# Peptides against a protein of PDB entry 2C5K, part 88

Target 1, 91 residues: chain A of PDB entry 2C5K
Amino acid sequence: EDPFQQVVKDTKEQLNRINNYITRHNTAGDDDQEEEIQDILKDVEETIVDLDRSIIVMKRDENEDVSGREAQVKNIKQQLDALKLRFDRRI

## One batch from the design tools (peptide; made by RFdiffusion4, then SolubleMPNN)

Design b2_p26_7_s4 (from b2_p26_7, 15 letters changed)
Fold by OpenDDE base, seed 4:
Structure b2_p26_7_s4 (fold): chain B 91 residues (1-91), chain A 26 residues (1-26)
Amino acid sequence: as target 1 above (91 residues)
Amino acid sequence: MDLKKNKEEREKKLQELIEKTKKLEE
């Protein structure tokens, strides 16, 4: 599988896992649990940055049509933002 | 950063994320 697609897939699965956890735990857990979720979300953010950078390289160095990939990253960003909102609104 | 150039690091990072999430769900 294309490395880009693999990272996209794995990232979405990771966000889904966190989303499922938040669904089962709609109130904030202990400080350790909340910190762990935050750490994972930050790691996902870094992954998204890497995906964006890869798209820039594909456009610049490989002259590829990246519109589909840009849409995929946009979707992941939206999923992340929604998850952050759910996370932040918990009490 | 080209994704192909850092594939192994990305896979490792993703694996770490998966393990962290599994631990959280325990």
Scores: peptide ipSAE 0.058, ipTM 0.618, DockQ to the pose 0.042
Fold by OpenDDE base, seed 5:
Structure b2_p26_7_s4 (fold): chain B 91 residues (1-91), chain A 26 residues (1-26)
Amino acid sequence: as target 1 above (91 residues)
Amino acid sequence: MDLKKNKEEREKKLQELIEKTKKLEE
């Protein structure tokens, strides 16, 4: 098992769940669910930091080709940014 | 609706990743 890919997969699944929720709930409401979404988004941000750190270490210490992993993290960052924008725009 | 997967499980997998790839120096 590659823990990097598992973390990426889990992160993307969570972002998709949030995206689906926002689609169904275009207006902010239900404080408990909104707070949960905020917590997940924060967790994703922290996860991305750790994924980046792992890539830096792999590139530096193991001299591995990390271009594929960098692209995956970039994609997650883009998804996160788009989702945060959608989340914050709701009134 | 539970939007989050088990936090402890995710943290465990992430820690496993970090340990396998070592740590960045401060």
Scores: peptide ipSAE 0.060, ipTM 0.590, DockQ to the pose 0.624
Fold by OpenDDE base, seed 3:
Structure b2_p26_7_s4 (fold): chain B 91 residues (1-91), chain A 26 residues (1-26)
Amino acid sequence: as target 1 above (91 residues)
Amino acid sequence: MDLKKNKEEREKKLQELIEKTKKLEE
């Protein structure tokens, strides 16, 4: 499988796993677990930056059509933002 | 930056993240 698509797929699945955890744990009572979730979200954010950088390189150096990949990254960013809102508003 | 060059490193990081998340869900 294309490395870009694999990273996209794994990132979406990771966000879904965290989302499912938040659904089952709607209170922020365990500081250690909350910090771990924050670390995962930060790592996902960095992965998205890497995906964006790869698109820039493909557009500039490889002259490839990146429209589809840009849409995929946009979708992941929206998913991350929605998850951050769910995470932050928990009591 | 380049996904091809960083594939092995990225896959390792993603696998680590998956394992951490699974631990939370146990």
Scores: peptide ipSAE 0.057, ipTM 0.611, DockQ to the pose 0.042
Fold by OpenDDE base, seed 1:
Structure b2_p26_7_s4 (fold): chain B 91 residues (1-91), chain A 26 residues (1-26)
Amino acid sequence: as target 1 above (91 residues)
Amino acid sequence: MDLKKNKEEREKKLQELIEKTKKLEE
């Protein structure tokens, strides 16, 4: 098992779940759900930091080709930013 | 609706990633 890929997969799935919720709820809804989404987004942000750190280590200490992993993290960051925008602009 | 994946499971996978890579400070 590649833990990097598992974390990437789990992160994208989590963002997709939130995105689907926002699609069904274009206005701010239950306060508990809104807080839950905020907590998940924070967890994702922290996970991305750890993914970036792991890439730095792999490049520095293992001399591995990290281009593909860098692209994956970039994609997750873009997905996160887009989702934050959708989340915040709801009335 | 529970939007969260099992938090413990997520933390476990993240920990596996951290443990299989050297710490940034090392």
Scores: peptide ipSAE 0.054, ipTM 0.590, DockQ to the pose 0.688

Design b2_p26_8_s1 (from b2_p26_8, 9 letters changed)
Fold by OpenDDE base, seed 3:
Structure b2_p26_8_s1 (fold): chain B 91 residues (1-91), chain A 26 residues (1-26)
Amino acid sequence: as target 1 above (91 residues)
Amino acid sequence: VNLRENQEQREENLKKLREETEKREK
């Protein structure tokens, strides 16, 4: 089992869970989960930092191809940004 | 509603990732 791949999977599952919640609760302030969502999004941002650090270290080894991992992190960042947009634009 | 259903798993795997990263740096 690859820790990097598992962290990617776990992070995407977390983001999907929030996304599904927002879909069911599309009105800002309609429930008591606003602060919890904000905290989770910050946790995800910190996780992305750890993922990037992992890639930077791998780049120091000229024999390792990190392009796939970079693409995965890019995808997570895009998912996070999209989720933030949905969260911030809730009416 | 529990928005952190996989929190423990995420924390464990993140710990493993950080440990692996540190081992590679040294």
Scores: peptide ipSAE 0.691, ipTM 0.932, DockQ to the pose 0.922
Fold by OpenDDE base, seed 2:
Structure b2_p26_8_s1 (fold): chain B 91 residues (1-91), chain A 26 residues (1-26)
Amino acid sequence: as target 1 above (91 residues)
Amino acid sequence: VNLRENQEQREENLKKLREETEKREK
């Protein structure tokens, strides 16, 4: 079991869940989930910080390749940014 | 609507990640 890979998986699953919710609720203020979504997005941002920290530590060691992990975190950041954009564009 | 269905799982795995990172930092 690799905690990094599991955290990546969990985080993407969380973002997908919100993305699906936004798809079904494309009008802001139609329910009580606005603040919850904002809180979850902040949690994801903090999770990304932890992922980056783990990569920094691994990168310090010459015998560990972090290129794949860096790509994964980049993908999560892109997914988060796209989700934030969708969230902010809700009418 | 439950937007945090995997919250416990995420928290557990994040804890493991943080612990692993801290061990490596020392």
Scores: peptide ipSAE 0.691, ipTM 0.931, DockQ to the pose 0.914
Fold by OpenDDE base, seed 1:
Structure b2_p26_8_s1 (fold): chain B 91 residues (1-91), chain A 26 residues (1-26)
Amino acid sequence: as target 1 above (91 residues)
Amino acid sequence: VNLRENQEQREENLKKLREETEKREK
């Protein structure tokens, strides 16, 4: 599998793990993983930057269709935002 | 709880992605 698709897959799996964890720990301060989750989310944001950069470079070639990859990155961004919302709304 | 189960794999694949990107940029 190509690196882009693998990174997308790995990132979604990471976000899913956090989402599942939040489901089991829906009270802020009820666990010691707050900082770790924040760090992972920041890492994912940086990963998204790398994904976007790869797409930008590909778009320089008019013969390459990047719409599918753009949609995948958009989906990851939406998943990240939804996860952040769940994380921040914990009380 | 290990929230970074696939961290090593992600880092390796990110490296490959960056290398491909850099190759295209040159």
Scores: peptide ipSAE 0.691, ipTM 0.932, DockQ to the pose 0.910
Fold by OpenDDE base, seed 4:
Structure b2_p26_8_s1 (fold): chain B 91 residues (1-91), chain A 26 residues (1-26)
Amino acid sequence: as target 1 above (91 residues)
Amino acid sequence: VNLRENQEQREENLKKLREETEKREK
């Protein structure tokens, strides 16, 4: 599979894993995984940078349609933002 | 609890993505 698509898949799986964890631990300080979650979210942010760089390079080829990939990255960004909001709003 | 179950896979695929990007950027 294309590395871009695989990275998208891996990233969404990672975010889903955190989301599921937050569901089970919806109170801040419930356990000692808070720092780990923060670290993972930062890693995801860097991954998004890598995905965007890939798209920018691909855009240099005018014959390639990057709209689909841009939509995928947008979706990941939205998922990340929603997760951050959920994480920050835990009581 | 393992929040990084696909860590190795993610790292491998990220490496491939970056390598591909760098190759195309030249």
Scores: peptide ipSAE 0.690, ipTM 0.931, DockQ to the pose 0.899

Design b2_p26_8_s2 (from b2_p26_8, 17 letters changed)
Fold by OpenDDE base, seed 1:
Structure b2_p26_8_s2 (fold): chain B 91 residues (1-91), chain A 26 residues (1-26)
Amino acid sequence: as target 1 above (91 residues)
Amino acid sequence: VDLKKNKEKREKAREELRKKTEELEE
């Protein structure tokens, strides 16, 4: 019913799946999986754009409190950045 | 390993988010 929360949930689950994979595969030895991870990370970045756009629109409505949603998006961005660092630092 | 789970459902949710955003903008 709430697409924002569903998208947030799906995005975090996707990032967690990648993070778990990296934990099990701390070396960049599988080119197919490396490309797939890169594609997913790019898709997450695009998803964040969609989330931010929705927040901007809600801010235009004085009846909507967006502070919680902004915090959720901030958390996703932090999770994404941390994952990128782990991904790029693998040997 | 399939890293892309529930792709169709995720895309539907994103589309609904975009639609809702458009509706609020208009």
Scores: peptide ipSAE 0.602, ipTM 0.904, DockQ to the pose 0.870
Fold by OpenDDE base, seed 5:
Structure b2_p26_8_s2 (fold): chain B 91 residues (1-91), chain A 26 residues (1-26)
Amino acid sequence: as target 1 above (91 residues)
Amino acid sequence: VDLKKNKEKREKAREELRKKTEELEE
């Protein structure tokens, strides 16, 4: 499979795992899991940088239509932002 | 709870993406 699509898929699955965890744990309390979630969210941010770089290079060097890939990354960013807000609002 | 399921496979995919990107940047 295309590495870009695999990374997108893996990232969304990771965010979904966190979202499901937060649904079951609406209050902060397990420090180990809280730190793990924070680490994963930072890793997702770095992954988005990798995805964006890939898109920039494809658009510049290969002159490919990257609109679909840009939409995918935008969707991931929106999902990440929503999840961060949900994570931070927990009492 | 294992929140980092399939970490090694995920890292491999990211490395492949990065490698391809770097190859096109040169």
Scores: peptide ipSAE 0.603, ipTM 0.904, DockQ to the pose 0.873
Fold by OpenDDE base, seed 2:
Structure b2_p26_8_s2 (fold): chain B 91 residues (1-91), chain A 26 residues (1-26)
Amino acid sequence: as target 1 above (91 residues)
Amino acid sequence: VDLKKNKEKREKAREELRKKTEELEE
């Protein structure tokens, strides 16, 4: 049982859904979806905190290699930042 | 458009992660 990988997978899928939506809706509107996207992005940020906490704890064990997990979280952060940029720059 | 698909499953996974993290912190 590895909930870390499931959380990573779920987070990336969530970001992909938003990214796909933005691709289809490149114009910012005053609809409820804009606020929903903002809420989801905040939730992803909180999820990243949870992921980082788990890595910190695992890293305290000298027998645990967390480099792979750190790379996964780094990738999620990059995806999140790119998505935020796309979201904010919509006309 | 449903942007929050499988919210319950995602929350369960996050809760499991949190619990595991807390257990390892002990």
Scores: peptide ipSAE 0.602, ipTM 0.904, DockQ to the pose 0.901
Fold by OpenDDE base, seed 4:
Structure b2_p26_8_s2 (fold): chain B 91 residues (1-91), chain A 26 residues (1-26)
Amino acid sequence: as target 1 above (91 residues)
Amino acid sequence: VDLKKNKEKREKAREELRKKTEELEE
């Protein structure tokens, strides 16, 4: 079983959902969803920790080529950082 | 607006990932 790709997919979908919301709500504090967004962003950060741990273990214990997975996690981190910037810079 | 639409699915997948990781860490 390989849940890694599913976690990657779900995480990107979550980030996209927030990004779409921010596009529709370009003013901070518009509604009660602001705190929820913060919670989701923190949860995504924790998800990235889970992904990184899995890569470390696969590299160590399964001796698998994890280059592709590392690139995927890097991409998620970049997406998260971009979303954080959009979220924080709203007027 | 439900920003956590895939919450259950995502949590389940993460749990499976953590489980596999923990098993290999033992």
Scores: peptide ipSAE 0.602, ipTM 0.903, DockQ to the pose 0.843

Design b2_p26_8_s3 (from b2_p26_8, 14 letters changed)
Fold by OpenDDE base, seed 2:
Structure b2_p26_8_s3 (fold): chain B 91 residues (1-91), chain A 26 residues (1-26)
Amino acid sequence: as target 1 above (91 residues)
Amino acid sequence: VDLRENKEKREENRKKLIEETKKKEE
């Protein structure tokens, strides 16, 4: 089992849950989940730092290709940014 | 609504990733 791939999968799953929740709850302040969402998003940001650190270390080894992993992290960052935008745009 | 259904799983795998990274940094 590759921890990197599992963390990527887990992170995307978490972001998808929040995205689905925001879809169902497009009004800010109507529930008690706003702080929880903010905490989760912060956790995801920190997880991305962990993923990036892993890639940096791997890049030091010329025998390890990181292109795919960099693309995966980029995708997660884009997903996070899109989610933040949706979250902030809630009425 | 539970927004952290995979919280334990995520943290476990994250710890594994961090540990692996630290070992490679040594």
Scores: peptide ipSAE 0.670, ipTM 0.925, DockQ to the pose 0.899
Fold by OpenDDE base, seed 5:
Structure b2_p26_8_s3 (fold): chain B 91 residues (1-91), chain A 26 residues (1-26)
Amino acid sequence: as target 1 above (91 residues)
Amino acid sequence: VDLRENKEKREENRKKLIEETKKKEE
């Protein structure tokens, strides 16, 4: 795989790990992982910036259809937003 | 609980992506 696809895969796997953890820990302050989760979510946000930059350059210089990659990034953003909402709404 | 699995690999892949992007931006 090219780096873009691998980063997409890695990011989705990371978000899934957090989602699975929250499923087992649905109470805020119930464990010592809240700060770690926040850090990981921030890292994912920064990773999305890297993915978007890659798409911009590809669209400009390679004259390739980037719609598929844009859809992948959109999906990650949606997954991130859903996870952030779930994380913030923990009782 | 370890929420970061294969952190080194993920960071390496991200660096590769950034490197490729930078080369094309030059």
Scores: peptide ipSAE 0.669, ipTM 0.925, DockQ to the pose 0.869
Fold by OpenDDE base, seed 1:
Structure b2_p26_8_s3 (fold): chain B 91 residues (1-91), chain A 26 residues (1-26)
Amino acid sequence: as target 1 above (91 residues)
Amino acid sequence: VDLRENKEKREENRKKLIEETKKKEE
Protein backbone atom coordinates (compact mmCIF):
# COMPACT_ATOMS: atom_id res chain seq x y z
CA GLU B 1 0.00 0.00 0.00
CA ASP B 2 1.03 3.55 -0.68
CA PRO B 3 1.19 6.02 2.22
CA PHE B 4 -2.19 7.53 1.31
CA GLN B 5 -4.02 4.22 1.44
CA GLN B 6 -2.26 3.22 4.64
CA VAL B 7 -3.19 6.49 6.34
CA VAL B 8 -6.80 6.07 5.21
CA LYS B 9 -6.84 2.58 6.65
CA ASP B 10 -5.24 3.68 9.91
CA THR B 11 -7.70 6.55 10.29
CA LYS B 12 -10.75 4.39 9.71
CA GLU B 13 -9.49 1.83 12.20
CA GLN B 14 -8.96 4.53 14.79
CA LEU B 15 -12.45 5.92 14.29
CA ASN B 16 -13.94 2.44 14.51
CA ARG B 17 -12.12 1.84 17.78
CA ILE B 18 -13.58 5.00 19.29
CA ASN B 19 -17.01 4.18 17.93
CA ASN B 20 -16.91 0.77 19.57
CA TYR B 21 -15.81 2.34 22.83
CA ILE B 22 -18.66 4.85 22.77
CA THR B 23 -21.09 2.02 22.17
CA ARG B 24 -19.92 0.43 25.41
CA HIS B 25 -19.69 3.75 27.25
CA ASN B 26 -22.63 5.85 26.14
CA THR B 27 -22.90 7.99 29.27
CA ALA B 28 -21.02 11.26 29.38
CA GLY B 29 -18.82 11.56 32.42
CA ASP B 30 -19.07 7.87 33.20
CA ASP B 31 -15.40 7.35 32.38
CA ASP B 32 -12.14 9.29 32.21
CA GLN B 33 -11.58 8.88 28.47
CA GLU B 34 -13.40 11.97 27.20
CA GLU B 35 -10.24 14.01 26.91
CA GLU B 36 -8.42 11.17 25.16
CA ILE B 37 -11.28 10.79 22.69
CA GLN B 38 -11.24 14.51 21.98
CA ASP B 39 -7.50 14.41 21.40
CA ILE B 40 -7.80 11.49 19.00
CA LEU B 41 -10.61 13.17 17.08
CA LYS B 42 -8.53 16.31 16.75
CA ASP B 43 -5.65 14.23 15.44
CA VAL B 44 -7.96 12.65 12.90
CA GLU B 45 -9.05 16.10 11.74
CA GLU B 46 -5.44 17.06 11.21
CA THR B 47 -4.80 13.80 9.38
CA ILE B 48 -7.66 14.62 7.03
CA VAL B 49 -5.95 17.92 6.25
CA ASP B 50 -2.84 15.97 5.30
CA LEU B 51 -4.87 13.67 3.09
CA ASP B 52 -6.54 16.62 1.36
CA ARG B 53 -3.20 18.30 0.79
CA SER B 54 -1.88 15.20 -0.91
CA ILE B 55 -4.89 15.15 -3.22
CA ILE B 56 -4.49 18.82 -4.09
CA VAL B 57 -0.92 18.16 -5.15
CA MET B 58 -1.98 15.16 -7.22
CA LYS B 59 -4.58 17.28 -9.02
CA ARG B 60 -1.76 19.38 -10.42
CA ASP B 61 -0.99 16.46 -12.70
CA GLU B 62 -3.76 16.06 -15.28
CA ASN B 63 -2.73 12.45 -15.82
CA GLU B 64 -3.61 11.42 -12.26
CA ASP B 65 -7.11 10.32 -11.29
CA VAL B 66 -7.89 11.57 -7.79
CA SER B 67 -11.62 10.85 -7.77
CA GLY B 68 -11.18 7.63 -5.82
CA ARG B 69 -9.01 9.30 -3.21
CA GLU B 70 -11.46 12.18 -2.88
CA ALA B 71 -14.24 9.70 -2.26
CA GLN B 72 -12.18 7.97 0.42
CA VAL B 73 -11.50 11.24 2.23
CA LYS B 74 -15.16 12.19 1.96
CA ASN B 75 -16.07 8.89 3.55
CA ILE B 76 -13.65 9.47 6.41
CA LYS B 77 -15.07 12.95 6.99
CA GLN B 78 -18.56 11.50 7.15
CA GLN B 79 -17.40 8.83 9.58
CA LEU B 80 -15.76 11.48 11.73
CA ASP B 81 -18.86 13.66 11.75
CA ALA B 82 -21.06 10.73 12.67
CA LEU B 83 -18.73 9.80 15.50
CA LYS B 84 -18.66 13.36 16.80
CA LEU B 85 -22.42 13.36 16.80
CA ARG B 86 -22.55 10.15 18.82
CA PHE B 87 -19.95 11.48 21.19
CA ASP B 88 -21.78 14.76 21.76
CA ARG B 89 -25.16 13.08 22.20
CA ARG B 90 -24.04 10.94 25.09
CA ILE B 91 -26.27 11.48 28.12
CA VAL A 1 -8.76 1.19 28.12
CA ASP A 2 -6.33 1.95 25.32
CA LEU A 3 -8.11 3.81 22.54
CA ARG A 4 -4.97 3.85 20.42
CA GLU A 5 -3.24 1.00 18.67
CA ASN A 6 0.09 0.90 16.88
CA LYS A 7 0.48 4.63 17.38
CA GLU A 8 4.07 4.66 16.24
CA LYS A 9 3.34 2.92 12.96
CA ARG A 10 0.37 5.15 12.25
CA GLU A 11 2.49 8.22 12.85
CA GLU A 12 5.15 6.82 10.56
CA ASN A 13 2.64 6.27 7.79
CA ARG A 14 1.36 9.82 8.22
CA LYS A 15 4.90 11.11 8.07
CA LYS A 16 5.49 9.21 4.85
CA LEU A 17 2.37 10.74 3.34
CA ILE A 18 3.46 14.25 4.29
CA GLU A 19 6.94 13.64 2.95
CA GLU A 20 5.60 12.35 -0.33
CA THR A 21 3.32 15.37 -0.61
CA LYS A 22 6.17 17.77 0.04
CA LYS A 23 8.29 16.03 -2.56
CA LYS A 24 5.60 16.55 -5.18
CA GLU A 25 5.19 20.19 -4.18
CA GLU A 26 8.88 20.85 -4.84
Scores: peptide ipSAE 0.667, ipTM 0.924, DockQ to the pose 0.924; fails the geometry check
Fold by OpenDDE base, seed 3:
Structure b2_p26_8_s3 (fold): chain B 91 residues (1-91), chain A 26 residues (1-26)
Amino acid sequence: as target 1 above (91 residues)
Amino acid sequence: VDLRENKEKREENRKKLIEETKKKEE
């Protein structure tokens, strides 16, 4: 695995960990991890920017087929958005 | 509960990605 693929994997693992936690703790303010989750989600957003930058460089400077990587980033963005929705909808 | 179990690993790989990207941008 190259750094891009590893970052994708690590990011998905992080999101899955939060998702599992939210599943077990579906009440807002019921635990002391609220701010930690928010910080992690923000960090994931910034990681997605890093992933997108790498794709832009590959497309611009190397003219490589980036469709597969774009699809992977799209998937992560969807996972993040879904998780944010779950997080915000906690009762 | 440790929500950042892979924090070190993720950060290291992210740094590698950023470094490679910057090198290609130069």
Scores: peptide ipSAE 0.673, ipTM 0.925, DockQ to the pose 0.890

Design b2_p26_8_s4 (from b2_p26_8, 18 letters changed)
Fold by OpenDDE base, seed 3:
Structure b2_p26_8_s4 (fold): chain B 91 residues (1-91), chain A 26 residues (1-26)
Amino acid sequence: as target 1 above (91 residues)
Amino acid sequence: VDLKKNKEKIEKNRKELIEKTKKLEE
């Protein structure tokens, strides 16, 4: 598996882990992992920047069809936004 | 729960992606 696909997979897996954690800890301040979650979410945002950059470069320099990769990044962004919403709305 | 269980794996693959991208940007 190429680095792009692996990063996509790893990022989605990371978001799923956080999502599952939030499911088990649905109260803000329930434990000492709040800062850790925030750090991971920020890392995911930066990872998305890296994914987008790779797409831009492939489109420009390699003239490849990147529609599939764009859709994958879009999906990750949606997953991240949904997770942020769950995280921020915890009671 | 260790939320960073696979941090090393993720960062390794991310670095590979970044390096590949940089090469294409040359």
Scores: peptide ipSAE 0.463, ipTM 0.867, DockQ to the pose 0.856
Fold by OpenDDE base, seed 4:
Structure b2_p26_8_s4 (fold): chain B 91 residues (1-91), chain A 26 residues (1-26)
Amino acid sequence: as target 1 above (91 residues)
Amino acid sequence: VDLKKNKEKIEKNRKELIEKTKKLEE
């Protein structure tokens, strides 16, 4: 796999790990992992920026069809947003 | 629980992605 696909895969895995953790800890302040989760979510946001930049450059400089990669990034953004919502709605 | 288990792996691949992107920007 190229770096783009591996980053996509690993990012989704990371989000799944957090999602599973939230399932087991569905109360805000239940443990000391709140800041850890927040840090990971910020890292994912920055990762998405890196993915988008790579797409822009590939489209511009390599004149490649990036529609598939754009769809992958869109999917990650949707997963991230859903996870943020779960995280924020914990009581 | 180590939620950052794959941090190093992700960081390594991100670094490679960023470097390739920078190279194309040149």
Scores: peptide ipSAE 0.461, ipTM 0.869, DockQ to the pose 0.841
Fold by OpenDDE base, seed 1:
Structure b2_p26_8_s4 (fold): chain B 91 residues (1-91), chain A 26 residues (1-26)
Amino acid sequence: as target 1 above (91 residues)
Amino acid sequence: VDLKKNKEKIEKNRKELIEKTKKLEE
């Protein structure tokens, strides 16, 4: 098992769960999950830090091709940013 | 809806990722 790939997969799934929830709750304050969503988004930010660290080490110490992993992290960052925007601009 | 249903799974794999990263840094 590759923990990097599993973390990527699980993080994207986590963001998708939030995104689907927001679809059903498009008004800020219409439910009691605001704080939980904020906590999860913060955890995702920390997870991205861990992913980036692993890439840095692989590139520096193992001289491995990390282009694919960098693209995956970039995609997660984009998904996170889009979700933050959707979350924050709810009416 | 349990928004954190994957929390334990993610934490497990994050820990493993961090551990492997640290070993490569040694």
Scores: peptide ipSAE 0.458, ipTM 0.868, DockQ to the pose 0.856
Fold by OpenDDE base, seed 5:
Structure b2_p26_8_s4 (fold): chain B 91 residues (1-91), chain A 26 residues (1-26)
Amino acid sequence: as target 1 above (91 residues)
Amino acid sequence: VDLKKNKEKIEKNRKELIEKTKKLEE
């Protein structure tokens, strides 16, 4: 079992779910999920911290090739930023 | 809509990741 890969997969799935939701709800305050989305996005930010920490430790202490994992985290960060932009621009 | 459908699953794997990281930091 690789918890890193599972966390990456689950995080991307979560962001996709929010992205799809925003597509159907493009007005701020459209329903009662506004606060829930904000909470999830904050949790994703904290999850990225955990992912980065694991990469730093693997690179430093285990001397493993972490390029693939770094690319995955970079992709998640980009997805998160794009989603935040869509979320914040709702009127 | 349940946006946290897999919350428990995500949290479980996240905890495992954190614990493995802590072991390597010891």
Scores: peptide ipSAE 0.460, ipTM 0.867, DockQ to the pose 0.874

## One batch from the design tools (peptide; made by RFdiffusion4, then SolubleMPNN)

Design b2_p27_1_s1 (from b2_p27_1, 15 letters changed)
Fold by OpenDDE base, seed 4:
Parts: C-alpha cells; structure tokens; sequence
Structure b2_p27_1_s1 (fold): chain B 91 residues (1-91), chain A 27 residues (1-27)
C-alpha cells in the first residue's frame, strides 16, 4: 500500500550494488558489467524524479507528513552523487 | 521488479493527484 518506501528500499539496494562494483573495479572500461552499472546509475537518477514527484503531490494532501520522505530522498541523492563521482573518477 | 515498483509508485501518485484535483474542483 506504500510503494514509496519499497521504491526507496530498492533504490538503496541499487546504490549498494554500484558501490560494491566500484570497490572491486578501480579501472574503467575493463569489465562487461560496467555498462550495466551505468544503466543502474541512470535508473536511480530517473527514480529520484518519481520519488520527488510523489512528495510534491503528497504535500498537497493535508493528511500527509512528508518530512521523513524528503529526508530519505535527500539521503539517496547524496549517495548517488558520491557514487557518480567515484565512478567517473576511475581511470 | 524494481521497475514495476516504480510504476506502482507513479500510479499511486497519479491517483492521489486526481483525487486532490477533484476535491479542489468541488470546492
């Protein structure tokens, strides 16, 4: 009934997958999985848009408190940005 | 799947938006 939390959970799992890949692959372009990781990065970025849209709509509902949800999305964005930086800095 | 859950979120968001829109129109 609350797909938001499930999406957050799945997104964090994807971020963890990316993190694990980066720690195991310090050189870029030398693995068949790199393209998949790039796709996951893009998928997470697009998913954040959906999460934000959900929050925007919920803010219009007087019965909803979105403070916790906003914090969750903020955390995901920070993790994504850090991982993108690490991924792109590989040589 | 992950993508299916995202789609579910989109649907729920749209449904809520539609409800809110109807309520605003009825005021």
Amino acid sequence: as target 1 above (91 residues)
Amino acid sequence: SFKEKVEELRKKTEELEEKLEKEEEEK
Scores: peptide ipSAE 0.607, ipTM 0.895, DockQ to the pose 0.904
Fold by OpenDDE base, seed 5:
Structure b2_p27_1_s1 (fold): chain B 91 residues (1-91), chain A 27 residues (1-27)
Amino acid sequence: as target 1 above (91 residues)
Amino acid sequence: SFKEKVEELRKKTEELEEKLEKEEEEK
C-alpha cells in the first residue's frame, strides 16, 4: 500500500479542477463555487505539508530513494503557486 | 475520499517513524 502516490494523484485532480474553474471564471466573486475553490486551494496547501512530512521520514530510511517523490511534490507546489497567482489576479 | 487518503498517509508516516525510532534505539 502506497498512500503517497494516491494522495499525489488526488492532489493533481484537485489542482486540475481549480485550473478549469479559473479558466471559466475570470472575475472574482461571480460564482457560488468560489468559496469551495478557495477551500480546495487550502486543502492542497495543507496536504503538501503531509506529503513533505512523509518524505522527511522516508529520508531516514536508508532503503528508500525519495528523489522522485521530492520532484513530484515540487511539481505540485509549482502548480499550486501558479494557480494562486492566477486566482488572485482576477478582477 | 481525498481526506481519507490524506489521513491514511499520515498514519503510514507515523508507523514508519515508530519503526525507525525502534531501529535507532537498537543500534
Scores: peptide ipSAE 0.605, ipTM 0.895, DockQ to the pose 0.906
Fold by OpenDDE base, seed 3:
Parts: structure tokens; C-alpha cells; sequence
Structure b2_p27_1_s1 (fold): chain B 91 residues (1-91), chain A 27 residues (1-27)
């Protein structure tokens, strides 16, 4: 069982949800779901902390290979930052 | 389900961390 990959998958689904929302709502306050989207953004941020911690601990284990995991989290962070920027710049 | 998977990740991480700490303390 690899909960890391499951969390990565679900996180990307959350990011996709945010992306779709921004695409449909380019004006701030256009929808009452905006607060929900803000909550999802925070959930993703908190989840990234858990992913990073997981990698840090795994790197201490000489029997574990974290190859690719750091890149996955970096990619998620990049997606999140881009979405946050788009979300916050809405007029 | 998302929260459940995150919690599972936290638990697995904590278990590994505790294991590693014990091993590091012993050497």
C-alpha cells in the first residue's frame, strides 16, 4: 500500500476542481462556491505539508527510494501556485 | 475519502519515523 501516490492523485483532482472553477468564474465573488474553493486551496496547502514530511522521513530510511516523489510534490506546488495566482488576480 | 487518505499517509509517516528514531537511538 502506497498512501503517498493516492494522496498525490487526490490532490491533483482537487487542483483540477479549482482550475475548472476559475475557468468558469473569472470574476471574484461571482459564485457562492468561492468560499468552498478557498477551503480546497487551504486543504491542498496542508496536504503538501504532509507529503513533504513523508518524503523527509522516507529519505532517512536507507531501504526506501524517494525517486520521483520530490518531483511529484514540486509539480503539485507549481500547479497550486499558478492556480492561487489566477484565483487572487480575478477582478 | 481525501481526508482519509491524508490521514493514512500521516500514520504511515509517523510509524516510519518512530521506527527510524528507535534505530538511530540504538546505534
Amino acid sequence: as target 1 above (91 residues)
Amino acid sequence: SFKEKVEELRKKTEELEEKLEKEEEEK
Scores: peptide ipSAE 0.608, ipTM 0.896, DockQ to the pose 0.886
Fold by OpenDDE base, seed 2:
Structure b2_p27_1_s1 (fold): chain B 91 residues (1-91), chain A 27 residues (1-27)
Amino acid sequence: as target 1 above (91 residues)
Amino acid sequence: SFKEKVEELRKKTEELEEKLEKEEEEK
């Protein structure tokens, strides 16, 4: 079992939901779902902490290569940052 | 759920950390 990959998958689905919301709501405060989307953004941010921690622990095992996992988390962070920027720039 | 999967990740991380700690103590 690899819960890391499952969390990555679910996180990307959350990011996709946020992206879809932003494309449909380019004005801040125009929908009741905005607070929920803000909560999801925070949840993803907190989840990244857990993903990073798992990688840090795995790095302690000299027989494990975490480069692929690090790249996945980096990609998630980049997506999150872009979405946060787009979300916050809405007027 | 998403939250449950995150908790599972945390648990697995802790379990691995404990195993590594024991291995390091035995060296």
Scores: peptide ipSAE 0.608, ipTM 0.896, DockQ to the pose 0.911

